# Peptides against a protein of PDB entry 6MBK: the designs that were tried, part 34

Target 1, 240 residues: chain A of PDB entry 6MBK
Amino acid sequence: GFEMVNFKEEGFGLRATRDIKAEELFLWVPRKLLMTVESAKNSVLGPLYSQDRILQAMGNIALAFHLLCERASPNSFWQPYIQTLPSEYDTPLYFEEDEVRYLQSTQAIHDVFSQYKNTARQYAYFYKVIQTHPHANKLPLKDSFTYEDYRWAVSSVMTRQNQIPTEDGSRVTLALIPLWDMCNHTNGLITTGYNLEDDRCECVALQDFRAGEQIYIFYGTRSNAEFVIHSGFFFDNNSH

## One batch from the design tools (peptide)

Design b1_p18_1 (made by RFdiffusion4)
Fold by OpenDDE base, seed 3:
Structure b1_p18_1 (fold): chain B 240 residues (1-240), chain A 18 residues (1-18)
Amino acid sequence: as target 1 above (240 residues)
Amino acid sequence: RVTGMSREEMAKRLKAEE
């Protein structure tokens, strides 16, 4: 009961094609469709993952490399999803020098500088890994791994990563959730959960949505500084 | 989600919320 639409001033989102009632389960995504740390381990990245401590310790970086490997793979199952992702983001990693200067008088500048330093250090580390590690020879990234590639992947994960249970339900891991992550943010409550019995992510409607209305979700409790730095947007009338 | 405001405006709004 929904479709992808490009909304003026809000970008791509989901629009209801029928009336949806509050708390109605209108969207679900099975685990098999998710890009997860588990799917990264089971991909061409698996051998390198098993040997690199940073990939093992930082699920967000594992997802970033998983995304890059799948993007470089013409036959990837996730090609249709990857093609829906922005080619560039509004996160600070894409700011011009003069635009970063706008933030110098804000407290956010410290987190922005940390983001730059961390991303640059990670890129330098993994560039060397890709050039020298035996298991990296199997990656479609061997011949082309630029900072722009890494920046894009990191930004994609940063803006879209979600916590889900592991397959056995014993721990929490990270995932990208296709289709669901097209929903734009509004004030409210978390209405997305994971159904372990059916092994799927489930989203219920935050409120009544009439046919033709945009379907919003709540991204979670975050300040506008956090939204700017990690999601690339400022939200008017943010409840936090 | 995207916003319709400029990056300069965004910075001003962030400062105002501190």
Scores: peptide ipSAE 0.652, ipTM 0.963, DockQ to the pose 0.571
Fold by OpenDDE base, seed 1:
Structure b1_p18_1 (fold): chain B 240 residues (1-240), chain A 18 residues (1-18)
Amino acid sequence: as target 1 above (240 residues)
Amino acid sequence: RVTGMSREEMAKRLKAEE
């Protein structure tokens, strides 16, 4: 009912291949296909995760390292998904120095600077961890962990992370949702949930979409400052 | 997932919404 398409102005998105009605369940993704903190714990990263307090405390960083490990693994189950991710992002982490200066007059500059400092500190910390920790020796990124790698992974997670329930439904965790996360943003209501009975993410159509139309979802109530800083885009008709 | 505008324009628009 849909296909991935590179749209001229919006990058990759999903296009309907048939008419989809509002509220129709058109897309679902089983847990086994998700990149989650749980799958990170069950991967080659697991031993390091079990011994590093920051990885344990910050699920987004765990996902970032999970993404890097899987990217560096040619036989990774998630290679098809990883190959769909942008190689670069439009978040401030990718701004040149002169471009950051454009933001100096904005309120967003403070959050941007915080993001730079946090990302740099995290990189420095984990560079040392990867170089010295015994459980890091088996990581495929052991000899290839640059700031550019970390920036990419952090940006990938920042722009695409979602909350889902744990397997037992007792807590919430973080996940990257393949295919679904290709949907671009529009104004509306949240139309994605998690079906615990079927153990899958479910997305219903925000509105009617005709064959050939791009399928949009609502990312949630965020300002354009939040969209710029955390998602790398400005939304002209943002209702928030 | 792309803005389709320059980073300078993006900054100007952010400022205008403050």
Scores: peptide ipSAE 0.644, ipTM 0.958, DockQ to the pose 0.617
Fold by OpenDDE base, seed 2:
Structure b1_p18_1 (fold): chain B 240 residues (1-240), chain A 18 residues (1-18)
Amino acid sequence: as target 1 above (240 residues)
Amino acid sequence: RVTGMSREEMAKRLKAEE
């Protein structure tokens, strides 16, 4: 019903291969295919997670390290997904100094500076943890953990993280949703939910899509400043 | 996820929305 395509000026997205009607369930992703905080806890990262308060408190960082560990693992189940992720992002974390200066005249500059400081502090903290913590010895990051690695992982999670229920449905956790996260943004309403009965993420069509058309989703209510800082794009005619 | 505009243009547009 759809295929991954590299669109001009929009990068990779999903294109309909047949007509899809509004509200039609066209895409679903079972929990077993998701990268979650739960899967991070069940991975080689699990022992360290269980002993590090920051990993426990910040699910986005747990996912970032999960991505890095799986990327460094040739036999990782998620290798096919990881290979679909950009090698670089258009978020301010990747801006050159002259490009950051463009933002100095904007209110967004304060959030950008905060992001730089936070990311640097996190990297410094976890660099020390990886070098000194006993449970870090088996991580594929032990001998190779650079700021560039961390920047990539943080940016991957920042641009793609989603909230889903835990396996028992009692709490909310974070997840990366393969294939679905290839959809580009448009104005509208949230059309993605989680089906606990079938234990899968479900996406219904925001509108009618004809065969050959790009399939868009609504990323949620965000300003263009938030889109630039956290997703790396400016959206013309943003309704929010 | 890509806008097709320059980073300078993004900054100008952000400023214009303030």
Scores: peptide ipSAE 0.633, ipTM 0.955, DockQ to the pose 0.590
Fold by OpenDDE base, seed 4:
Structure b1_p18_1 (fold): chain B 240 residues (1-240), chain A 18 residues (1-18)
Amino acid sequence: as target 1 above (240 residues)
Amino acid sequence: RVTGMSREEMAKRLKAEE
């Protein structure tokens, strides 16, 4: 009922191939297709994860490394998904110095600077970990871990991470949701949930979409500052 | 996920919303 399309002004998104009615369950993604903290733990990253407190404490970083490991693995199950990800992002982590200066007069600059400092510190930390930790030897990124790699992975996760329940439903964890995360943002209400019985993410249509129309979702209540910093876009007529 | 807006314009818009 939908296809991935490159929209000129919005990048890649989903386009309806048929009429979709409001509240129709048009898209679902089983847990097994998700990139999760759990799948990271069960991957080649698992041994390192079990020994590194930051990976354990920061699910977003665990996902970033999971993404890097899988990207570096030609036979990764997630290669088709990874290939759909942008090679670069419009988040401040990709801004040139002069472009960062545009933000100096904004309140957002403080969060941008924090992002730079945090990302740099994390990279430096994990560079050392990857070079020295015994459990890092099996990682496909062992000899190829650049700041650009880390920036990409962090940005991928930052722009696309979602909260989902753990398998037992006892707590919340983080996941990348392939295909679903191709939906671009619009004002509205959250229309994505997790069906624990079927163990899948479920997305219902925010509104009626006619065949040929782009399918939008609501990313949640965020300011434009948050969208710029964490998602790399400014949304005109943001209701929040 | 992209707006086609320049980064300069984006900054101006952010400032205007403060």
Scores: peptide ipSAE 0.641, ipTM 0.957, DockQ to the pose 0.596

Design b1_p18_1_s1 (made by RFdiffusion4, then SolubleMPNN; from b1_p18_1, 5 letters changed)
Fold by OpenDDE base, seed 2:
Structure b1_p18_1_s1 (fold): chain B 240 residues (1-240), chain A 18 residues (1-18)
Amino acid sequence: as target 1 above (240 residues)
Amino acid sequence: PVTGISREEMAKKLAALE
């Protein structure tokens, strides 16, 4: 009912191949296809995760390392998904010095600087962990872990992370949702949920979409500052 | 999602929100 298309102004998105009605369940992604903190624990990263308090406390960092390990694994199940991810992002972590200078007198500069400091500190910490921890020896990134790698992984997770229930439904965890995360943003209401009975992420149509139209979803209530800083885009018609 | 604008333009737009 949909296909991936490169839209000139909006980059990659989903296009309807048939008419889709409002509230129609048009897209679902089973847990088995998701990159989750759980799948990270069950991967080559699992032994290190079990020993590192930061990985355990910060699911977004666990996902970032999971993404890096899978990217470095030619036989990874998620290679087709990883190949759809941008090689670079338009978040402030990729701004040049002259671009950051436009923010010098703004309040946003504090969030940008915080992001830089946090990312740099995390990289420095995990660089040392990867070099010294016994459980890091099996990681495919052991001998190739650059700031650029980490920046990319952190940005990938920051722009695409979602909350989902754990397998037992007792807690909330983080996931990357392949295919679904190709949908671009528009104003509206949250139309994505998790079906625990079928163990899948489900997306219903925000509105009627005709065959050939781009399928949009609502990313949630965020300002344009939040969209730029955390998602790398500006939405001119933002209602918030 | 890609907005089709440059990072510089995005930075300027962000700055203009204040």
Scores: peptide ipSAE 0.456, ipTM 0.912, DockQ to the pose 0.731
Fold by OpenDDE base, seed 3:
Structure b1_p18_1_s1 (fold): chain B 240 residues (1-240), chain A 18 residues (1-18)
Amino acid sequence: as target 1 above (240 residues)
Amino acid sequence: PVTGISREEMAKKLAALE
């Protein structure tokens, strides 16, 4: 009922191939197709994860390293998904110095600088871990772990991470949701949930979409500052 | 989630929110 399309002004998104009615379940993604903290633990990263407190405490960093390991693995199950990800992002981590200067004397500059400092500190920490930890020797990124790699992975996760339940439903964890995360944002209501009975992420249509129309979802109540800093876009018609 | 505006334009718009 949909296809990936490059829209001229909005970039890649999903287009309806048939008429879709409001509240129709048009898209679902089983847990086994998601990149999760659980799949990271079950990957080549698992031994290191079990020994590193930061990976254990910060699911977003675990996902970033999972993404890097899978990207560096030619036979990764997620290669088709990873190839759909942008090579660069429009988050502040990719701003040039002159672009950052526009934020001088704003409150936003503090969030941007915090993002820079945190990302740099994390990179420095994990560079040392990857070089010295015994369980890092088998990682496909062992000999290729640059700041640019880490910036990309952090930005990929930051712009695309979602909360989902753990397999047992007892806790909330983080996931990347292939195909679904191609939907662009519009004003509305959250129409994505997790079906624990079927163990899948489910998306229902926010409104009627005709064949040929772009399918939008609501990313949640966020300001344009939050959209720029954490998602790398500005939404002119933001109602929040 | 892709936008059609430049990083510079986003930075300017972000700054203008305050």
Scores: peptide ipSAE 0.459, ipTM 0.915, DockQ to the pose 0.729
Fold by OpenDDE base, seed 1:
Formats: structure tokens, sequence, C-alpha cells
Structure b1_p18_1_s1 (fold): chain B 240 residues (1-240), chain A 18 residues (1-18)
């Protein structure tokens, strides 16, 4: 039904290998394939997670550390997925000083600076935790935890995190959704949901896609400022 | 998604939104 393709202007995306009709369920991802806060708790990170209040309170940070731990684990189930992730992002965390200067007189600069400060503070905190906490000794990050590593993980999660229900449906949690997150953005309506009965993320086609066409999804109502700051892209034809 | 524009151009476009 689809394949991963590197598009010249948009990077990696999904291309239809057959005609897909609007509203057709063309892609689903079972919970067991997702990187979630729960899978983080069940990983080598679990002992540290159980004792660190920030990891417990901030699911995005838990996912970032989960991603780093799995990246550093050669036998990780998610290695094939992690290898598809960009090595760098176009979020402001990767802007050079001269590039940030273009924002100096904007309102956006406050969000950018907030992101810098938060990320730096988190890194400093967790660097100390990794060096001193007994449960951090087993983490593959102990001797290799740089700001660049953390920036990458934070950016990966920021650009790709999704809300999904917990297994029992009682709460909302965060997840990275492999394969699905390869879909690039276009204007439209949300066409992704979670099927609790089958315990899977489900994506239906936003429109008809012909064989050979790129499959787009709608990421949600966001401004270009929000897309740049949080998703690392600019959408010229943004209807919002 | 990766846009075909540089980070510099992205920064300029972001700045121009205001």
Amino acid sequence: as target 1 above (240 residues)
Amino acid sequence: PVTGISREEMAKKLAALE
C-alpha cells in the first residue's frame, strides 16, 4: 500500500504503491511497536524513572531519555525506527547565533529563548543525575551524554510526539509512532485515531492518493510559527 | 518533514510573520 521514500524537497515521506481512497484505513501501528512512556518505564530507564520526579512528571523528557537509551542499545527493538530519524532538525534549538538574531525583535524570540533555557536546564539537571544516581549506572548514556545528544532527543520527541490513550483508556500518554510519523503535513483534517479494541493507532487517508503520490496527513491546526518552533518546518500554503 | 529551505531562510520567514 505504501513505501518510505526520500523526497527531494521534503525529505523522507510515504508514497502510495496503489490507489488509496479517501477515508481508507491504509496504515495502523499496534501499541507494541510504539515508543511510549510505558515502554520507557519497562526499559533500562525504568529504575531511574521510578525515582526521578521530573521523568515522572514530564512524559516528553521520559521519551527523550528512552530514545537515547534505545539509540545507544545495539539490540534495541527500535533500532530500525531510530535509524530513520533525522540526525539533525530544523527547530530553533539548531539555529546558529546569527540565525537567532533575525528573531531578536519578534515575539517568537521569547518562545525560542524559553526553549533554549528549558533544554539547557534539563540537560544540566540530568547530566548530574546520570553521573550521581545509582540507577543511572546501567544506562548506556553514563559516559556519553552530551548536550548535542540531549538536543537531538528533545527535538526528536518535540517534532514527533503524539498523545495516545493508556492501555486501559483511562488516561492520555505520549508516544512516538514509527512509520506513521514519516507522513508529511498538508492542510486538511485529523485522520489519525486510536483504536482501543485493537490497541493500535489508525490512520485513514485524508484524500484520494494515486499510486506514486506522496501520502500526506494533517498535523493539526498550527501556525507557521508553531510549525517552525515545535516541528522544524515551514508550510508555505498554511491555511492557519 | 524537511523543508527545502535553509535554517537561515526559515528564521527570516519566521521573523517576517510579525
Scores: peptide ipSAE 0.463, ipTM 0.913, DockQ to the pose 0.722
Fold by OpenDDE base, seed 4:
Structure b1_p18_1_s1 (fold): chain B 240 residues (1-240), chain A 18 residues (1-18)
Amino acid sequence: as target 1 above (240 residues)
Amino acid sequence: PVTGISREEMAKKLAALE
């Protein structure tokens, strides 16, 4: 019912291959296909996760490392998904110095600087952990962990992380949702939920989409500043 | 979620929001 397409000015997105009606369940992704904090714990990262308080406390960082480990693993189940991810992002973490200078007199600069500071600190911390921790020896990234790697992973997670229920539904956790996260943003209402009975993420169509049209979803109520800083895009018609 | 505008343009747009 849909395909991945590179749209002019909008980058990669999903295009309908048939007519899709509003509220039609057109896309679902079972938990087993998601990259989650749980899958991170069950991966080669698991032993380190179990010993590192930051990985345990910050699910987004756990996902970032999970993503890096899987990217470095040729036989990773998620290789097809990882290959769909951008090699670079348009978040401020990728801004050049001259580009950051445009923000110098803005309030946004404080959020950007905070992001830089946090990311740099995390990298420095985990660089040391990877070099020294016994459970890091088996990580496929052991001898290849650069700031660029970390920036990419952090940006991937920041732009694509979603909250989903835990398997038992008792808590909320973080996940990357393959294929679904290719949908670009438009104004509207949240049309994605989690079906615990079937243990899958479900997306219904925000509106009617004709064959050949791009399928949009609503990312939630965010300002353009939030979209730039945290999602790496600007939405000209943002209602917020 | 990746747009086709440059980072520079994005930075300028972000700056112009204030």
Scores: peptide ipSAE 0.478, ipTM 0.918, DockQ to the pose 0.748

Design b1_p18_1_s2 (made by RFdiffusion4, then SolubleMPNN; from b1_p18_1, 5 letters changed)
Fold by OpenDDE base, seed 2:
Parts: C-alpha cells; sequence; structure tokens
Structure b1_p18_1_s2 (fold): chain B 240 residues (1-240), chain A 18 residues (1-18)
C-alpha cells in the first residue's frame, strides 16, 4: 500500500501505491519490531540500565544508548531500520557556528543553549560511566563512544521518539517506530494509536490519499520553534 | 523528515514569527 521515496523538497517519506481512504488502517507495526525502553532493558544494555538512575529515569537516553549498541552490532535485528536513519540531522546540535549565530536573534536561542549544555553534560556523565562501570565492559561502544556518536543517537531519538504503552498496558514508555516514522508532517489530528489486543502500533489515514501521493501524518501540536529544535524542520503552514 | 529549507532559512523564518 505504500513505499519509501526520496521526495525532492521533503527528503524521505512514504508514498501511496494504491488509493487509501481517510480513517483506513493502512500501516501497523507490531511491538516486536519497535525499539523500546523494554527492548533496551532486554539487550546487552540491560545490566547497566538496572544500575544507572539516569538511564532508568530518562527513557530517551536509554533509547539513545540502545540505538548505539544496536548500530555497533552487525547482527542486530534493527540493522535494516538503523540504515534508514539519517547520518546527520538539521537539529541545532548539528549547526555550525555561523548557523548558530543566525539563531542568536531569536527566542529559540535559549532552548538551543540549554540543549547544548544538557547534551554535553550527559555525554560527560556517560563517558565516565562507560569507562568505569563493570556492566559497561560488554557494551560494543565501550572503546568507541564519541560525542558525535552520542549527538547522533540523541538526535535520532529526539526526532523520532514516541510514547507507547508497556506490554501489560499499565504504564507509558518510549519507542522508535520503524517505517511509520518515515511519514512527513502535516496539519491535522493524531491518527496513530496502540492496539493492545494485537500488541501493535496502528496508523489510520488522516485523509484520502491517491496512488502516487505522499502520505502525511500529524506529529502533534508543536510550534515551529519546537519543530526546528526537536525535529530539525520548519513547517511554513503550521496551524500552531 | 527532511525539509528542503536551509538552517539559515529556518532561523530567519523563526525570527519573522516573533
Amino acid sequence: as target 1 above (240 residues)
Amino acid sequence: PVTGMSRKEMAKKLKELE
């Protein structure tokens, strides 16, 4: 029903291969295909996660390390997904010095500086943890953990993280949703949910899409400042 | 999602919205 395409102005997205009607369930992703905080806990990262309070408290950081560990693992189940991720992002963490100067005249600069400071502090903390913690010894990133690695993982998670229920439905956790996260943003309503009975993420069409049209989803109510800082894009017709 | 907009253009447009 859809295919990944590199669009001229919008980069990679999903294109319909058939007509899709509004509210049609056109895409679903079973839990087993997701990169989650749960899968991080069940991976080589699990022992360290169980002993580090920051990993436990900050699911986004847990996902970032999970992503790095899986990227460094040639036989990782998620290699096909990881290969679809950008090698770089247009988030402020990748801005050159002259590009940051363009933001100095904006209110967003304060959030950007906070992001720089937080990311640097996190890296410094976890660099020390990885070097000294006994449960870090078997991590594939043990001897190769650079700021560039961390920046990439943090940016990957920041731009793509979603909330999903835990397996028992009792709590909310974070996940990366392969294939679905290729959809570009448009104005509208949230059309993605989680089906606990079938244990899958489900996306229904926001509108009618004809064969050959790009399939858009609504990322949620966010300002253009939030889109630039956290997603690396500006949306000209943002309704918020 | 990748927009064809440059980082400079994004920054400029953010300023214009203020």
Scores: peptide ipSAE 0.413, ipTM 0.908, DockQ to the pose 0.672
Fold by OpenDDE base, seed 4:
Structure b1_p18_1_s2 (fold): chain B 240 residues (1-240), chain A 18 residues (1-18)
Amino acid sequence: as target 1 above (240 residues)
Amino acid sequence: PVTGMSRKEMAKKLKELE
């Protein structure tokens, strides 16, 4: 019912291959296909995760390292997904000095600076961890962990992380949702949920989409500053 | 989740909104 397409102005997105009606369940992704904090714990990263308080406390960082480990693993189950990810992002972490200067007069600059400081500190911390921690020796990134790697992973997670329930539904955790996260943003309502009975993420159509049309979803109520800082895009027709 | 807008354009637009 849909295909991945590179749209000229919007980059990669999903295009309908048939008519899809509003509220139709057109896309679902079982938990087993998601990159989650749990899958990170169950991966080669698991031993390090179990010993590092930051990985345990910050699910987004756990996902970033999970993504890096899987990217560095030729036989990773998630290679097909990882190959769909941009090699670079338009988040502030990729801004040049001249581009950042435009933000200096905005309130967003404080969040940008915080992002820079946090990312740099995290990188420095984990660089040392990877170099010295015994459980890091088996990580495929052991001998290749650059700031560019970390920036990419952090940006990938930042732009694509989602909240999902844990398997028992008792709490919320973080996940990357392959294929679904290719949907670009439009104004509307949240049409993605999690079906605990079937243990899958489910997306219903926000509106009618004709064959050949791009399938959009609503990312949630966010300002353009939030979209730029956390998602790397500006939405001209933002209702918020 | 990429709109094809340049980082510079995004930054300018954010500045213009404030």
Scores: peptide ipSAE 0.411, ipTM 0.909, DockQ to the pose 0.724
Fold by OpenDDE base, seed 1:
Structure b1_p18_1_s2 (fold): chain B 240 residues (1-240), chain A 18 residues (1-18)
Amino acid sequence: as target 1 above (240 residues)
Amino acid sequence: PVTGMSRKEMAKKLKELE
């Protein structure tokens, strides 16, 4: 009941192909289609993951490396998804010096600087790991791991990571949710959940959508500063 | 999600909010 469309002003999004009613379950994504910390552990990254404390402690970094490994793998199951991801983002990690100067007078600058420092430190650490760790030798990114690669992966995960339950429902883990993450943001209520019985992410319609209309979801209560820093967009009609 | 707003415009708007 939907299709991916490139909207002129909003970039890629989902468009309804039929009338969708409010609260209708219009989109679901089974766990097997998600990029998760678990799928990272079960991938070519698994041996390195099992020996690197940072990958184990920081699921977002594990997802970033998982994304890079899969991007570098021509036969990756997630290639169709990865090809839908932006090549660049509008997060502060991509800001030019002149653009960052506008943020210097804002409270957001502290978070931006922290993001720069953390990302740079992580890159330096993992560059060394990839060059020296025995289990990194089999990674498809071994000879192609630039700061630009890492910045892209970190930004991809930062803008698209979601919390989902583990398979047994005992813990929370991180996932990228293909297709669903194409929905653009609007004001409203959270309409996405995880159905453990069917082991799938489920999204119900926030409102009635007519055929041909863009399908929006609510990303959660965040300020425009949080949206810019973590999601790379400004929402003019933000209620928060 | 990619908004049609430039990074510069976003940065300016954030500055104006504060």
Scores: peptide ipSAE 0.389, ipTM 0.900, DockQ to the pose 0.735
Fold by OpenDDE base, seed 3:
Structure b1_p18_1_s2 (fold): chain B 240 residues (1-240), chain A 18 residues (1-18)
Amino acid sequence: as target 1 above (240 residues)
Amino acid sequence: PVTGMSRKEMAKKLKELE
């Protein structure tokens, strides 16, 4: 098995409680436990989703609003998961002005500025939608929708979103994968897939892990600029 | 997915890579 542990330098991660062999299926998460665009459509957000073209076109924004609605719902099934999410992130949306100045001489600054502009424009658009759209009146965030709320939700999705198949397997959609997303990154190969027969996300061990060792996964081929901008971390030994 | 590196340190390291 495994357990959630707060590591001194790496924050929260998963630790093996027994020896795990390479390629062993040690973790799986059924679709019913995922936060998906499908679950967003089936939630209190569904009526608004069905009438807003941006929510329909941008699954990441749909997930952001799904997170906000579920966070504001005391009886949400995902409350235990949402409570494990950071209250703040180390993505550029949280950078102070002096921290952004270090990026001004880099190519990354263009992506950072785009992120600022897009997030601000999206917030302004959806603030108006939430204030005026009839289907927004039933949302638990109706009277509490700040830029800080939106920044948090966007950052949560940006740092944790995954591609999974739709229920019928015909398309790719977006999901947040509870428990699995606690794994920290290391160099290697993708060891997470989706089993359509069992309708679950499956993670096999990247290598042998002994009891007491941290369980790492590979997040995919990304540069350190991409890791900083989209995931809020720098990986010193990045092979890419 | 949390690292112990500060945002300032991350920004400096990115600058050093270019």
Scores: peptide ipSAE 0.413, ipTM 0.910, DockQ to the pose 0.692

